# Peptides against a protein of PDB entry 6CSU, part 92

Target 1, 51 residues: chain A of PDB entry 6CSU
Amino acid sequence: GALEELRGQYIKAVKKIKCDMLRYIQESKERAAEMVKAEVLRERQETARKM

## One batch from the design tools (peptide; made by RFdiffusion4, then SolubleMPNN)

Design b2_p27_4_s1
Fold by OpenDDE base, seed 3:
Structure b2_p27_4_s1 (fold): chain B 51 residues (1-51), chain C 51 residues (1-51), chain A 27 residues (1-27)
Amino acid sequence: as target 1 above (51 residues)
Amino acid sequence: as target 1 above (51 residues)
Amino acid sequence: MEEALKELEKMNEDLLKRIDEEIEKLE
């Protein structure tokens, strides 16, 4: 009935939002890791130039 | 009626989840801005040392 | 870092759009 359909729609929406957030968090962490890796490489090159 | 009240509660719950996510995104942006600020300061110091 | 921030902004916009679409289905 209408109540079961509404409950199903709510659960589906909440699960979708949760999945979207988990993906966002994971992708943002990957981007941050790539930025840190690039910075470490630049600093290693600068250290080598100063030696 | 009971169905309309439940629908209202479900919509309210989903909107609260959206608000929590917006807060998380805003906090993430603030952390990113601080990281950029710190990098700009480091680069300014490096430029000064090279002059 | 500027490129990474622009990419993050796009990710934020896409996420918010998907959330709004899920809310619209309930309304």
Scores: peptide ipSAE 0.188, ipTM 0.647, DockQ to the pose 0.807
Fold by OpenDDE base, seed 4:
Structure b2_p27_4_s1 (fold): chain B 51 residues (1-51), chain C 51 residues (1-51), chain A 27 residues (1-27)
Amino acid sequence: as target 1 above (51 residues)
Amino acid sequence: as target 1 above (51 residues)
Amino acid sequence: MEEALKELEKMNEDLLKRIDEEIEKLE
């Protein structure tokens, strides 16, 4: 019935938002990790130049 | 009626989730901005050391 | 890192748009 359909629509929307957020968090973490790796690499290069 | 009330509650709940996500995004932006500020500061310090 | 911030901003905008679309489906 209409109640069950509405409930289903709500659950679907919430699940979609959850998935979007999880993807966003994962992508943000990956980008942050790449930024850190790049910084570490630069620091190592600077250290090597000073040696 | 009860169906309209439930629909209203579901919409309210989804909007609450949106607000929570907006807050998370804002906090993420602030953290990212602080990371950039810290990097800029480090770079300036490194430049100063080389001068 | 400045470019990374711009990418994050785009991700934020895209995410918010998707969330709004899901809300619109319920309304």
Scores: peptide ipSAE 0.189, ipTM 0.648, DockQ to the pose 0.877; fails the geometry check
Fold by OpenDDE base, seed 2:
Structure b2_p27_4_s1 (fold): chain B 51 residues (1-51), chain C 51 residues (1-51), chain A 27 residues (1-27)
Amino acid sequence: as target 1 above (51 residues)
Amino acid sequence: as target 1 above (51 residues)
Amino acid sequence: MEEALKELEKMNEDLLKRIDEEIEKLE
């Protein structure tokens, strides 16, 4: 019935949003890690140039 | 009626989730900005040591 | 690092767009 369909629509929407957020969080973490790696690499290269 | 009220509640709940996500995104942006500021500061300090 | 910030901004925009689309389906 209408109530069951409406409930189903709500649950589906919430689950989709949850999945999108989980993916976003994971990708955000990966990008942050890459930024840190790039910074460390630059620092090491700079140190090497001084040696 | 009951159906309209339930629909309203579901929409409100989803919008609340959106608001929570907006807050998370904002906090993520702030962390990213602070990371950039820290890098710029380190670079400036390094340049100053060479002068 | 500046490029990474731009990528993050794009991710944010895409995410918000998807969320709005899900809300619109309920309305």
Scores: peptide ipSAE 0.191, ipTM 0.649, DockQ to the pose 0.809; fails the geometry check
Fold by OpenDDE base, seed 1:
Structure b2_p27_4_s1 (fold): chain B 51 residues (1-51), chain C 51 residues (1-51), chain A 27 residues (1-27)
Amino acid sequence: as target 1 above (51 residues)
Amino acid sequence: as target 1 above (51 residues)
Amino acid sequence: MEEALKELEKMNEDLLKRIDEEIEKLE
């Protein structure tokens, strides 16, 4: 009935948010590693130019 | 009625989870930026010592 | 960086735990 459908919709929404968050966490870790690598390389060049 | 009240409670709970996720994303970005800044500073010193 | 990453991991675990608790209440 309507109650069971409403309950099901809520559970579905919560599970979707959980999945989205897990995906974001994994992707953010990967991007963070690449971001740090890029910044380090750039800074090495800038520091070298100043010396 | 009771169904509308329950719907309201479910919506409130889902919105809370969504807000928690958004807050996590924002805080994660801020921490990542701070970590990169710290690495850049350390790398400047290390590069300078090697030259 | 290691300490900051560990704090992030703990925050992730706390969020996941809260979500799991909400699901468990309904199922």
Scores: peptide ipSAE 0.165, ipTM 0.638, DockQ to the pose 0.499

Design b2_p27_4_s2
Fold by OpenDDE base, seed 2:
Structure b2_p27_4_s2 (fold): chain B 51 residues (1-51), chain C 51 residues (1-51), chain A 27 residues (1-27)
Amino acid sequence: as target 1 above (51 residues)
Amino acid sequence: as target 1 above (51 residues)
Amino acid sequence: MEEELKELEEKNNDLLKRIDEEIEKLE
């Protein structure tokens, strides 16, 4: 009935949002790791040139 | 009626989840900025010591 | 890093858009 359908729609929406967030977290971690790696390399070069 | 009330409760719950995710994103950005800042400082020290 | 931050901002906007679309399905 209408109540069961509404419940199903709610559960589906919540699961979709959860999946989107988990994907965002994973991609964010990967990008952050690459940014830190690049920054470390740049800083090594910059510090070395100043010395 | 009962259906309208339940619908309202489900919408409220989903909006709460959205807010929690927005907060997570904001806090994650702040933590990432601080971690990068700290890493840059450590790398300057480490590189300087090795030279 | 400014370019990477702008890319992250774009990804955040996409995520928020998807969340809003799921809410609209219930409203």
Scores: peptide ipSAE 0.145, ipTM 0.589, DockQ to the pose 0.562
Fold by OpenDDE base, seed 1:
Order: C-alpha cells, then structure tokens, then sequence
Structure b2_p27_4_s2 (fold): chain B 51 residues (1-51), chain C 51 residues (1-51), chain A 27 residues (1-27)
C-alpha cells in the first residue's frame, strides 16, 4: 500500500545517501594523504634550500 | 493525516542527514588544514635535524 | 595543493547534488 511504498522510498533514499557518504569519506582520506605527502616533499626541499 | 505526517517525518529525517553531512564536511576541512600545518612544521624540524 | 583543494571542492559539490536529488524524490 501507500504506507509501504513511502517507507520503501525513504529507506532507498537513506541507503543511497549512506553509500555516497562512505565513498566521500574514503576518497577524502585518500586525497588528504596525498596532499600531506606532497606538502612534506615540497617542505623538505625548501627547508634544505634555505639552510 | 497519519500518512502525511509520516511523509513529513521522513523528509525531515533525510534533511537532517544532509545537515549532519555538511557539518562533517566542514569539520573535515578544518582537520585536514590542521594536519597539513602540523606535518609541515614537523617535517621542517626533522629535515633541519638531519642536515 | 591548490589543485587538490579544488578537486575536493568539486567532489563535495557532486555529493551535495546527489543528496539534493534524493531529497527531491521524496518531496
């Protein structure tokens, strides 16, 4: 009935949002790690140059 | 009626999830910025020590 | 790092767009 359809739509929406969140979190962690790695390498080079 | 009220509750719940995500994203950006700053400072110190 | 931050912003916008689409389906 209408109630079951509405409930189904809600559950589907929430599950989709959850999947998007998990993907975002994982990709964000990977990008953050790469940013830190790149910054460390640049800073190491610049520090060495200034000494 | 009861169905309209339930629909309203479902929409409210989904919108709350969106708000929670926005907050998480903002806090994540702040944490990432702090991580980069901290790593730069540590790397600068370590590089200087090893030279 | 500026390019990586811009990429993060773009991914963030994509996520928000998908969430809005799911909300619109319920409304």
Amino acid sequence: as target 1 above (51 residues)
Amino acid sequence: as target 1 above (51 residues)
Amino acid sequence: MEEELKELEEKNNDLLKRIDEEIEKLE
Scores: peptide ipSAE 0.144, ipTM 0.588, DockQ to the pose 0.568
Fold by OpenDDE base, seed 3:
Structure b2_p27_4_s2 (fold): chain B 51 residues (1-51), chain C 51 residues (1-51), chain A 27 residues (1-27)
Amino acid sequence: as target 1 above (51 residues)
Amino acid sequence: as target 1 above (51 residues)
Amino acid sequence: MEEELKELEEKNNDLLKRIDEEIEKLE
């Protein structure tokens, strides 16, 4: 009935949001790690050049 | 009635999840910026020490 | 790094849009 369908819609929405959040967290961590790696390498060259 | 009340509760719960996600994104950005800043400063000292 | 930040913002906007669509299905 309408109650069961509404419950199903809620559960589906929550699961979709949770999956999207987990994917976002994982991808953001990977991008952040790559940005830090690149920045460290650039900073090493810049610091060495100024010495 | 009961169906309208439950529907309202489900919508409220989903909206809360969205708000929690937005807060997480904002806090994550702030932490990432601070981590990059700290890493740059540490790398400058380490590189200078090895020169 | 600036390009990576732009990519992150774009993906964030897409994610928020998908969440809004899920909310709209309940309303």
Scores: peptide ipSAE 0.156, ipTM 0.610, DockQ to the pose 0.521
Fold by OpenDDE base, seed 5:
Structure b2_p27_4_s2 (fold): chain B 51 residues (1-51), chain C 51 residues (1-51), chain A 27 residues (1-27)
Amino acid sequence: as target 1 above (51 residues)
Amino acid sequence: as target 1 above (51 residues)
Amino acid sequence: MEEELKELEEKNNDLLKRIDEEIEKLE
């Protein structure tokens, strides 16, 4: 009935939000790691040039 | 009626979860930026010590 | 960075737990 359909829609929406968040977190971690690695390399060069 | 009230509650709950996710995303970006800045400072010191 | 990543993971886990609890209430 209408109640079951509404309940199903709510659950589906919440699960989608959860999945989107998990994906975002995973991608964010990967990007953060890459940014740090790149920054470390650049900073070593910058510091070396100043010494 | 009861069904309309329940629908309203479900919509409100889903919107709240979405808002919480968006806030988390924003805070995560801020923390990532802070981590990079901190890593830059540490790496400068590390490189300097090795030279 | 490792500690900060662990904190992020903990906060993530807490958020996911809250979402799971909301799903459980409905199911």
Scores: peptide ipSAE 0.132, ipTM 0.585, DockQ to the pose 0.564

Design b2_p27_4_s3
Fold by OpenDDE base, seed 3:
Structure b2_p27_4_s3 (fold): chain B 51 residues (1-51), chain C 51 residues (1-51), chain A 27 residues (1-27)
Amino acid sequence: as target 1 above (51 residues)
Amino acid sequence: as target 1 above (51 residues)
Amino acid sequence: MEKALEELEEKNEDLLKRIDEEIEKLE
């Protein structure tokens, strides 16, 4: 009935929002990790030049 | 009626989730902006050392 | 890092659009 359909719509919406957010967080962490890796590489090169 | 009240509660819950996500996004943007400011400062210092 | 911010902004816009579409289905 209408109640079950409404409940189903709510659950579906919440699950999709949760999945979208989890994916966003994971992708953001991956981008941050790549930025840190690049910075560490640059710092190592700078240290080597100073020796 | 009961159906309208439940619908209102579901919409309210979904909107709260949206607000929580917006807050997370805003905080993420602020952290990213601070990282950029730090990088710009380092780059300016490096440029000054090369002159 | 500026490019990373631009990419983040694009992803944020896409995420918000998808959330709004899910809310619209309930309204």
Scores: peptide ipSAE 0.173, ipTM 0.641, DockQ to the pose 0.811
Fold by OpenDDE base, seed 1:
Structure b2_p27_4_s3 (fold): chain B 51 residues (1-51), chain C 51 residues (1-51), chain A 27 residues (1-27)
Amino acid sequence: as target 1 above (51 residues)
Amino acid sequence: as target 1 above (51 residues)
Amino acid sequence: MEKALEELEEKNEDLLKRIDEEIEKLE
């Protein structure tokens, strides 16, 4: 009935959002790590150049 | 009625999840920026020390 | 780093759009 259908829609939406959150968390960690690595490399070169 | 009230509760719960995600995104950006700043500072000191 | 932040913002906007679409299906 209408109640079961509504419950199903809610569960589906929540599961989708959960999956999106998990993906975002993982991808954000990867991007942050890459950004730090790149910044460290650039800083090494800049520091060495100015010495 | 009960169905409309439950519908309202489900929508409210989904919106709450959205808000929690937005907060997480903002906090993650701030943590990432702080991590980069700290790493740059440490790298400057390490590079200079090894020169 | 600036470009990486811009890409992050774009991906965040896409994620928020998907969430809004799921909410709209319930409303």
Scores: peptide ipSAE 0.114, ipTM 0.589, DockQ to the pose 0.559
Fold by OpenDDE base, seed 2:
Structure b2_p27_4_s3 (fold): chain B 51 residues (1-51), chain C 51 residues (1-51), chain A 27 residues (1-27)
Amino acid sequence: as target 1 above (51 residues)
Amino acid sequence: as target 1 above (51 residues)
Amino acid sequence: MEKALEELEEKNEDLLKRIDEEIEKLE
């Protein structure tokens, strides 16, 4: 009935949002790690060049 | 009626989840920026010490 | 770092669009 369908729509929407966020979190962690790594390497070069 | 009230509650709950996730994204960006800044500063010291 | 921030912003916009679409299905 209408109540069961509405509940189903809510659960589906919440699960979809949760999945999108879990993917975002994982991808964000990976990008952040690569960003830090790249910045550290560039900074080592710049600091060494100025010594 | 009860059905309309329940629909309203579900929409409200989904919107709250969206808001929580937007907050998480913003806080995550800020933490990432501070992490990179701190790492750059530490790396400058470490590199300079080894020169 | 500028390019990484631009990529992050693009990903955030995509995520927001997907979330809005799920909310719109309920409304």
Scores: peptide ipSAE 0.127, ipTM 0.600, DockQ to the pose 0.603
Fold by OpenDDE base, seed 5:
Structure b2_p27_4_s3 (fold): chain B 51 residues (1-51), chain C 51 residues (1-51), chain A 27 residues (1-27)
Amino acid sequence: as target 1 above (51 residues)
Amino acid sequence: as target 1 above (51 residues)
Amino acid sequence: MEKALEELEEKNEDLLKRIDEEIEKLE
């Protein structure tokens, strides 16, 4: 009935929000990892130039 | 009635989740801004060392 | 890193839009 449908809509909305946030967090972590990787490579190049 | 009250509770709960997510996003932005600031300062120091 | 901050802001806006759309379905 209407109650079950409303409950279903709520659960669906919450799950969607959760999924969106998990994706956001994962993408943010990936970007951060790439930034760290790029920085490490730059630091290695700088060290090499000083040798 | 009971259905309207439950609907109100569900909407309130979802809005609370939204607020929590907004806070997380804001904190994430602040951390990112601080990281950028720190990087800029490091780059300035590096430039100064090369002068 | 500054470009990454701009990309983050864009992703934040997209996320907020999706959240608002899910809320609107309940209202």
Scores: peptide ipSAE 0.190, ipTM 0.638, DockQ to the pose 0.851

Design b2_p27_4_s4
Fold by OpenDDE base, seed 3:
Structure b2_p27_4_s4 (fold): chain B 51 residues (1-51), chain C 51 residues (1-51), chain A 27 residues (1-27)
Amino acid sequence: as target 1 above (51 residues)
Amino acid sequence: as target 1 above (51 residues)
Amino acid sequence: MEKLLEELEEKNEDLLKKIDDYIKELE
């Protein structure tokens, strides 16, 4: 009935949001880690050049 | 009625989740920026020390 | 640093659009 369908819609929406956010968090961490690694390498070269 | 009240509660809950996610994203961006700045500073000191 | 922030902002906009669509399905 209408009540069961409404509950199903809510649960589906919440689960989808949670899954999308978990993926976003994981991918953001991976990208951030890679960019920090790249920045550290660039900074090592820049600092050494200025010494 | 009961159905309208429940529908309102479900919509309210989903909107709250959206707000929580927005806050997380904003705080995550700020932390990521500070992490990179701190790592660059530490790397400058470490590189200089090893020279 | 700028590239990281720009990429995060782009992904944020995409995710927010999806969330809005999910809310609209309930309304």
Scores: peptide ipSAE 0.155, ipTM 0.615, DockQ to the pose 0.678
Fold by OpenDDE base, seed 2:
Structure b2_p27_4_s4 (fold): chain B 51 residues (1-51), chain C 51 residues (1-51), chain A 27 residues (1-27)
Amino acid sequence: as target 1 above (51 residues)
Amino acid sequence: as target 1 above (51 residues)
Amino acid sequence: MEKLLEELEEKNEDLLKKIDDYIKELE
Protein backbone atom coordinates (compact mmCIF):
# COMPACT_ATOMS: atom_id res chain seq x y z
CA GLY B 1 0.00 0.00 0.00
CA ALA B 2 0.84 3.69 0.08
CA LEU B 3 2.60 3.41 3.45
CA GLU B 4 4.87 0.58 2.30
CA GLU B 5 5.64 2.38 -0.96
CA LEU B 6 6.54 5.58 0.89
CA ARG B 7 8.86 3.71 3.24
CA GLY B 8 10.43 1.99 0.25
CA GLN B 9 11.04 5.33 -1.47
CA TYR B 10 12.76 6.70 1.64
CA ILE B 11 15.02 3.67 2.00
CA LYS B 12 15.87 3.75 -1.71
CA ALA B 13 16.79 7.46 -1.60
CA VAL B 14 18.98 7.03 1.50
CA LYS B 15 20.79 4.04 0.03
CA LYS B 16 21.52 5.89 -3.21
CA ILE B 17 22.92 8.87 -1.29
CA LYS B 18 25.08 6.55 0.79
CA CYS B 19 26.46 4.74 -2.25
CA ASP B 20 27.25 7.97 -4.10
CA MET B 21 29.04 9.38 -1.04
CA LEU B 22 31.07 6.23 -0.48
CA ARG B 23 32.24 6.37 -4.08
CA TYR B 24 33.03 10.08 -3.75
CA ILE B 25 35.05 9.52 -0.57
CA GLN B 26 37.11 6.75 -2.11
CA GLU B 27 37.79 8.60 -5.36
CA SER B 28 38.56 11.83 -3.48
CA LYS B 29 41.17 10.10 -1.33
CA GLU B 30 42.82 8.57 -4.39
CA ARG B 31 42.89 11.86 -6.30
CA ALA B 32 44.21 13.78 -3.29
CA ALA B 33 47.02 11.29 -2.76
CA GLU B 34 48.01 11.46 -6.42
CA MET B 35 47.95 15.26 -6.48
CA VAL B 36 50.12 15.49 -3.35
CA LYS B 37 52.61 13.09 -4.91
CA ALA B 38 52.72 15.15 -8.10
CA GLU B 39 53.13 18.40 -6.17
CA VAL B 40 56.02 16.97 -4.14
CA LEU B 41 57.84 15.96 -7.32
CA ARG B 42 57.34 19.37 -8.92
CA GLU B 43 58.45 21.14 -5.75
CA ARG B 44 61.65 19.10 -5.55
CA GLN B 45 62.55 20.15 -9.08
CA GLU B 46 61.71 23.79 -8.45
CA THR B 47 63.61 23.98 -5.16
CA ALA B 48 66.66 22.30 -6.66
CA ARG B 49 66.62 24.71 -9.60
CA LYS B 50 66.61 27.74 -7.30
CA MET B 51 69.48 26.52 -5.11
CA GLY C 1 -2.99 12.46 8.96
CA ALA C 2 -0.48 9.81 9.91
CA LEU C 3 0.60 9.21 6.30
CA GLU C 4 1.23 12.90 5.64
CA GLU C 5 3.17 13.21 8.90
CA LEU C 6 5.33 10.22 8.01
CA ARG C 7 5.98 11.63 4.53
CA GLY C 8 7.10 14.88 6.14
CA GLN C 9 9.41 13.01 8.50
CA TYR C 10 11.04 11.08 5.64
CA ILE C 11 11.61 14.24 3.59
CA LYS C 12 13.09 15.95 6.66
CA ALA C 13 15.42 13.01 7.28
CA VAL C 14 16.67 12.97 3.67
CA LYS C 15 17.31 16.72 3.78
CA LYS C 16 19.31 16.28 6.99
CA ILE C 17 21.43 13.65 5.25
CA LYS C 18 22.00 16.09 2.38
CA CYS C 19 23.21 18.73 4.84
CA ASP C 20 25.57 16.27 6.52
CA MET C 21 27.03 15.30 3.14
CA LEU C 22 27.48 18.93 2.10
CA ARG C 23 29.38 19.59 5.33
CA TYR C 24 31.60 16.57 4.69
CA ILE C 25 32.32 17.72 1.13
CA GLN C 26 33.26 21.22 2.26
CA GLU C 27 35.52 19.94 5.03
CA SER C 28 37.09 17.45 2.62
CA LYS C 29 37.99 20.23 0.17
CA GLU C 30 39.54 22.30 2.95
CA ARG C 31 41.56 19.37 4.25
CA ALA C 32 42.78 18.51 0.76
CA ALA C 33 43.97 22.07 0.14
CA GLU C 34 45.75 22.28 3.49
CA MET C 35 47.36 18.89 2.96
CA VAL C 36 48.89 20.00 -0.35
CA LYS C 37 50.13 23.29 1.12
CA ALA C 38 51.68 21.55 4.10
CA GLU C 39 53.38 18.97 1.90
CA VAL C 40 54.88 21.67 -0.35
CA LEU C 41 56.30 23.47 2.68
CA ARG C 42 57.80 20.33 4.17
CA GLU C 43 59.26 19.26 0.85
CA ARG C 44 60.99 22.61 0.34
CA GLN C 45 62.69 22.23 3.71
CA GLU C 46 63.63 18.62 3.12
CA THR C 47 64.99 19.20 -0.38
CA ALA C 48 67.04 22.19 0.75
CA ARG C 49 68.47 20.19 3.65
CA LYS C 50 69.58 17.34 1.39
CA MET C 51 71.30 19.59 -1.15
CA MET A 1 46.51 22.00 -5.99
CA GLU A 2 44.27 24.12 -8.20
CA LYS A 3 43.57 21.14 -10.44
CA LEU A 4 42.66 19.04 -7.39
CA LEU A 5 40.20 21.65 -6.17
CA GLU A 6 38.66 22.05 -9.62
CA GLU A 7 38.18 18.31 -9.97
CA LEU A 8 36.66 18.07 -6.49
CA GLU A 9 34.29 20.92 -7.27
CA GLU A 10 33.16 19.24 -10.48
CA LYS A 11 32.43 16.01 -8.63
CA ASN A 12 30.67 17.92 -5.85
CA GLU A 13 28.30 19.51 -8.34
CA ASP A 14 27.44 16.13 -9.81
CA LEU A 15 26.76 14.68 -6.35
CA LEU A 16 24.62 17.62 -5.31
CA LYS A 17 22.47 17.23 -8.41
CA LYS A 18 21.98 13.54 -7.65
CA ILE A 19 21.03 14.24 -4.05
CA ASP A 20 18.53 16.87 -5.15
CA ASP A 21 16.99 14.36 -7.55
CA TYR A 22 16.63 11.82 -4.73
CA ILE A 23 14.84 14.37 -2.58
CA LYS A 24 12.63 15.39 -5.50
CA GLU A 25 11.50 11.78 -5.89
CA LEU A 26 10.02 12.00 -2.38
CA GLU A 27 8.41 15.41 -2.78
Scores: peptide ipSAE 0.153, ipTM 0.612, DockQ to the pose 0.691
Fold by OpenDDE base, seed 4:
Structure b2_p27_4_s4 (fold): chain B 51 residues (1-51), chain C 51 residues (1-51), chain A 27 residues (1-27)
Amino acid sequence: as target 1 above (51 residues)
Amino acid sequence: as target 1 above (51 residues)
Amino acid sequence: MEKLLEELEEKNEDLLKKIDDYIKELE
């Protein structure tokens, strides 16, 4: 019925938002991690050049 | 009626979620901007040391 | 490095558009 369909639409929308946000968070963390890893790599390379 | 009220509540809830996510995104952007600024600062400091 | 911020902004905009679409499904 209309009530069940409305409830279903709400749940579906919320679940989609949740999934998209989880993906966003995960991708953001991955990019940040890669950035830090790149910095560490550069630092190590600089240290190696100075040694 | 009850159905219209429930629909309104569901829409309101989804909009609230949107607002919460917008806030999260904004905070994430601010953190990312600060990370970039810090990196630029470090780069400039390194350049200064090499000059 | 600055490109990371630009990519983040682009993805944020895409996400916001998706959220708006989800709200439109209810309205």
Scores: peptide ipSAE 0.154, ipTM 0.609, DockQ to the pose 0.789
Fold by OpenDDE base, seed 1:
Structure b2_p27_4_s4 (fold): chain B 51 residues (1-51), chain C 51 residues (1-51), chain A 27 residues (1-27)
Amino acid sequence: as target 1 above (51 residues)
Amino acid sequence: as target 1 above (51 residues)
Amino acid sequence: MEKLLEELEEKNEDLLKKIDDYIKELE
């Protein structure tokens, strides 16, 4: 009935949100790690050059 | 009635999740920025020390 | 760092759009 359909819609929406957030978190961590790695390498080279 | 009230509760719950996610997103940006700044500073110091 | 923040902001906007769509399905 209408109650079960409404409950189903809520559960479906929440599950999709959870999945999207998990993906966002994982991808953000990966991008951040790569950016830090690249920045560290550039900073190392620049610092060495200026010494 | 009861159905309208339940619908309202489900919508409210989903909107609450959205608000929590917005807060997480904002905090994640701040953490990412601080992570990069800290790593750059540490690398600068380490590189200079080793020269 | 600036590019990272820009990419994160873009992904945040995409995520928020998806959430809004899910809410609209209930309204």
Scores: peptide ipSAE 0.153, ipTM 0.611, DockQ to the pose 0.683

Design b2_p27_5_s1
Fold by OpenDDE base, seed 2:
Structure b2_p27_5_s1 (fold): chain B 51 residues (1-51), chain C 51 residues (1-51), chain A 27 residues (1-27)
Amino acid sequence: as target 1 above (51 residues)
Amino acid sequence: as target 1 above (51 residues)
Amino acid sequence: GAAEEEQLKEEADKFDEWLKKRKEEEE
C-alpha cells in the first residue's frame, strides 16, 4: 500500500544519499592526493633549478 | 492522517541527513586541505636541509 | 577492488560515528 511504498522510498533515498556521499568523499581524497603529488613535484623542480 | 505524517517525517529526515552529509563533506575537505599544507611545508623544510 | 571496498567501509563507519555525535549534540 501507499504507506509501505513511502517507507520503501525513504529507505532507498537514504541509502542513495549515503552511497553518493561516500563516492564524493573518495573522489575528493583522490583529488587531494593528486594535488599533494603535484605540489611536491613543483617544489622538487624548483629546488633543482636553484642548484 | 498517518500517511501525511509519514510523508512529513520522510521529507524532514532526508533534508536533515543531506545537511549533515554536506557538513561532513565540508569538514572532510578542510582536513584534506590542512594535510596538503602540511605536506608542502615538510617538502620545503626538506629542501632547506639539503641547501 | 577489495581494498577500496574496505576503505569505503571505514569511511562509512566514521560517518556513522560523526552522525551519532551530531545527533547527541542536538538532544
Scores: peptide ipSAE 0.087, ipTM 0.436, DockQ to the pose 0.207
Fold by OpenDDE base, seed 5:
Structure b2_p27_5_s1 (fold): chain B 51 residues (1-51), chain C 51 residues (1-51), chain A 27 residues (1-27)
Amino acid sequence: as target 1 above (51 residues)
Amino acid sequence: as target 1 above (51 residues)
Amino acid sequence: GAAEEEQLKEEADKFDEWLKKRKEEEE
């Protein structure tokens, strides 16, 4: 019935939102990790230059 | 040093993003639940009217 | 405080833009 259909829609919507959030978090972590790698490389280059 | 500071900033940023996303999911679930409650109420009213 | 709220708003806006791009890719 209509109530069961609505419940189904609710569950589906919540699952979609959860997946979207998890993906966004993952991509944000990846971007942050790349920034860290870039900084580490820069610091190593500076250290090498000073030695 | 700079690397440790950057690592700290990374961890802090990831934690913030995680918390923000969890809050967003929770709020989205609450909004969806309220929509369901409203629909259930409407259906009950219609049923009562038909009886 | 207000600064934390603004930071939250900025992150929310970034997320909304991300969602928008995903929606466009699915169309």
Scores: peptide ipSAE 0.080, ipTM 0.514, DockQ to the pose 0.037; fails the geometry check
Fold by OpenDDE base, seed 4:
Structure b2_p27_5_s1 (fold): chain B 51 residues (1-51), chain C 51 residues (1-51), chain A 27 residues (1-27)
Amino acid sequence: as target 1 above (51 residues)
Amino acid sequence: as target 1 above (51 residues)
Amino acid sequence: GAAEEEQLKEEADKFDEWLKKRKEEEE
């Protein structure tokens, strides 16, 4: 009935939010990793230039 | 009635989960930023040691 | 692939632990 349908909608919404969160975290981690790599590369290039 | 109460609980729960998700994302971003800063500092220290 | 799925599972577990901690702080 209506209560079961509403419960189903709740579960679906929670699952969607969790999925979106995981995707956002994954993408954020990837971006952060690339930022670290870029910064490390920059610092190594500066070192090489100063030597 | 019972249906309206369940609807209210659904809305409240979804709002809470979204809020918690956003906070978790924010804290995760802050931690990621600190990790980047720490990595940059480490590389700068290595550079200074090699000079 | 399977490795990505396992990583997502790990992140899901971390989030669940975080949620648990938030709940405990609210009590």
Scores: peptide ipSAE 0.069, ipTM 0.405, DockQ to the pose 0.222
Fold by OpenDDE base, seed 3:
Structure b2_p27_5_s1 (fold): chain B 51 residues (1-51), chain C 51 residues (1-51), chain A 27 residues (1-27)
Amino acid sequence: as target 1 above (51 residues)
Amino acid sequence: as target 1 above (51 residues)
Amino acid sequence: GAAEEEQLKEEADKFDEWLKKRKEEEE
């Protein structure tokens, strides 16, 4: 009935928001990890030049 | 160092956003559950009046 | 502190832009 359909639509919307949030957080962590790797590489190169 | 502090701040920011989104989803689920309970009660009362 | 709040705002704005792009791809 109409109530079950409304409940179904709500559950679907909440699941979508949750999936989008988790994907964004995952992609954000990946970008942060790449930034850290790049910075560590630069610092190692600077240290090597000072030795 | 400065890099570790920046990384820490970024992780903290992402964790805060995640917690806020999870809280929003939980509160939204609770509101939806209450709406469904209220509608089921109304439907039961209507059915009882028709018997 | 103020710097942490600014960073949180920047991340929130990036999330909103990401959500907007996802909505446009679904249309």
Scores: peptide ipSAE 0.087, ipTM 0.512, DockQ to the pose 0.086

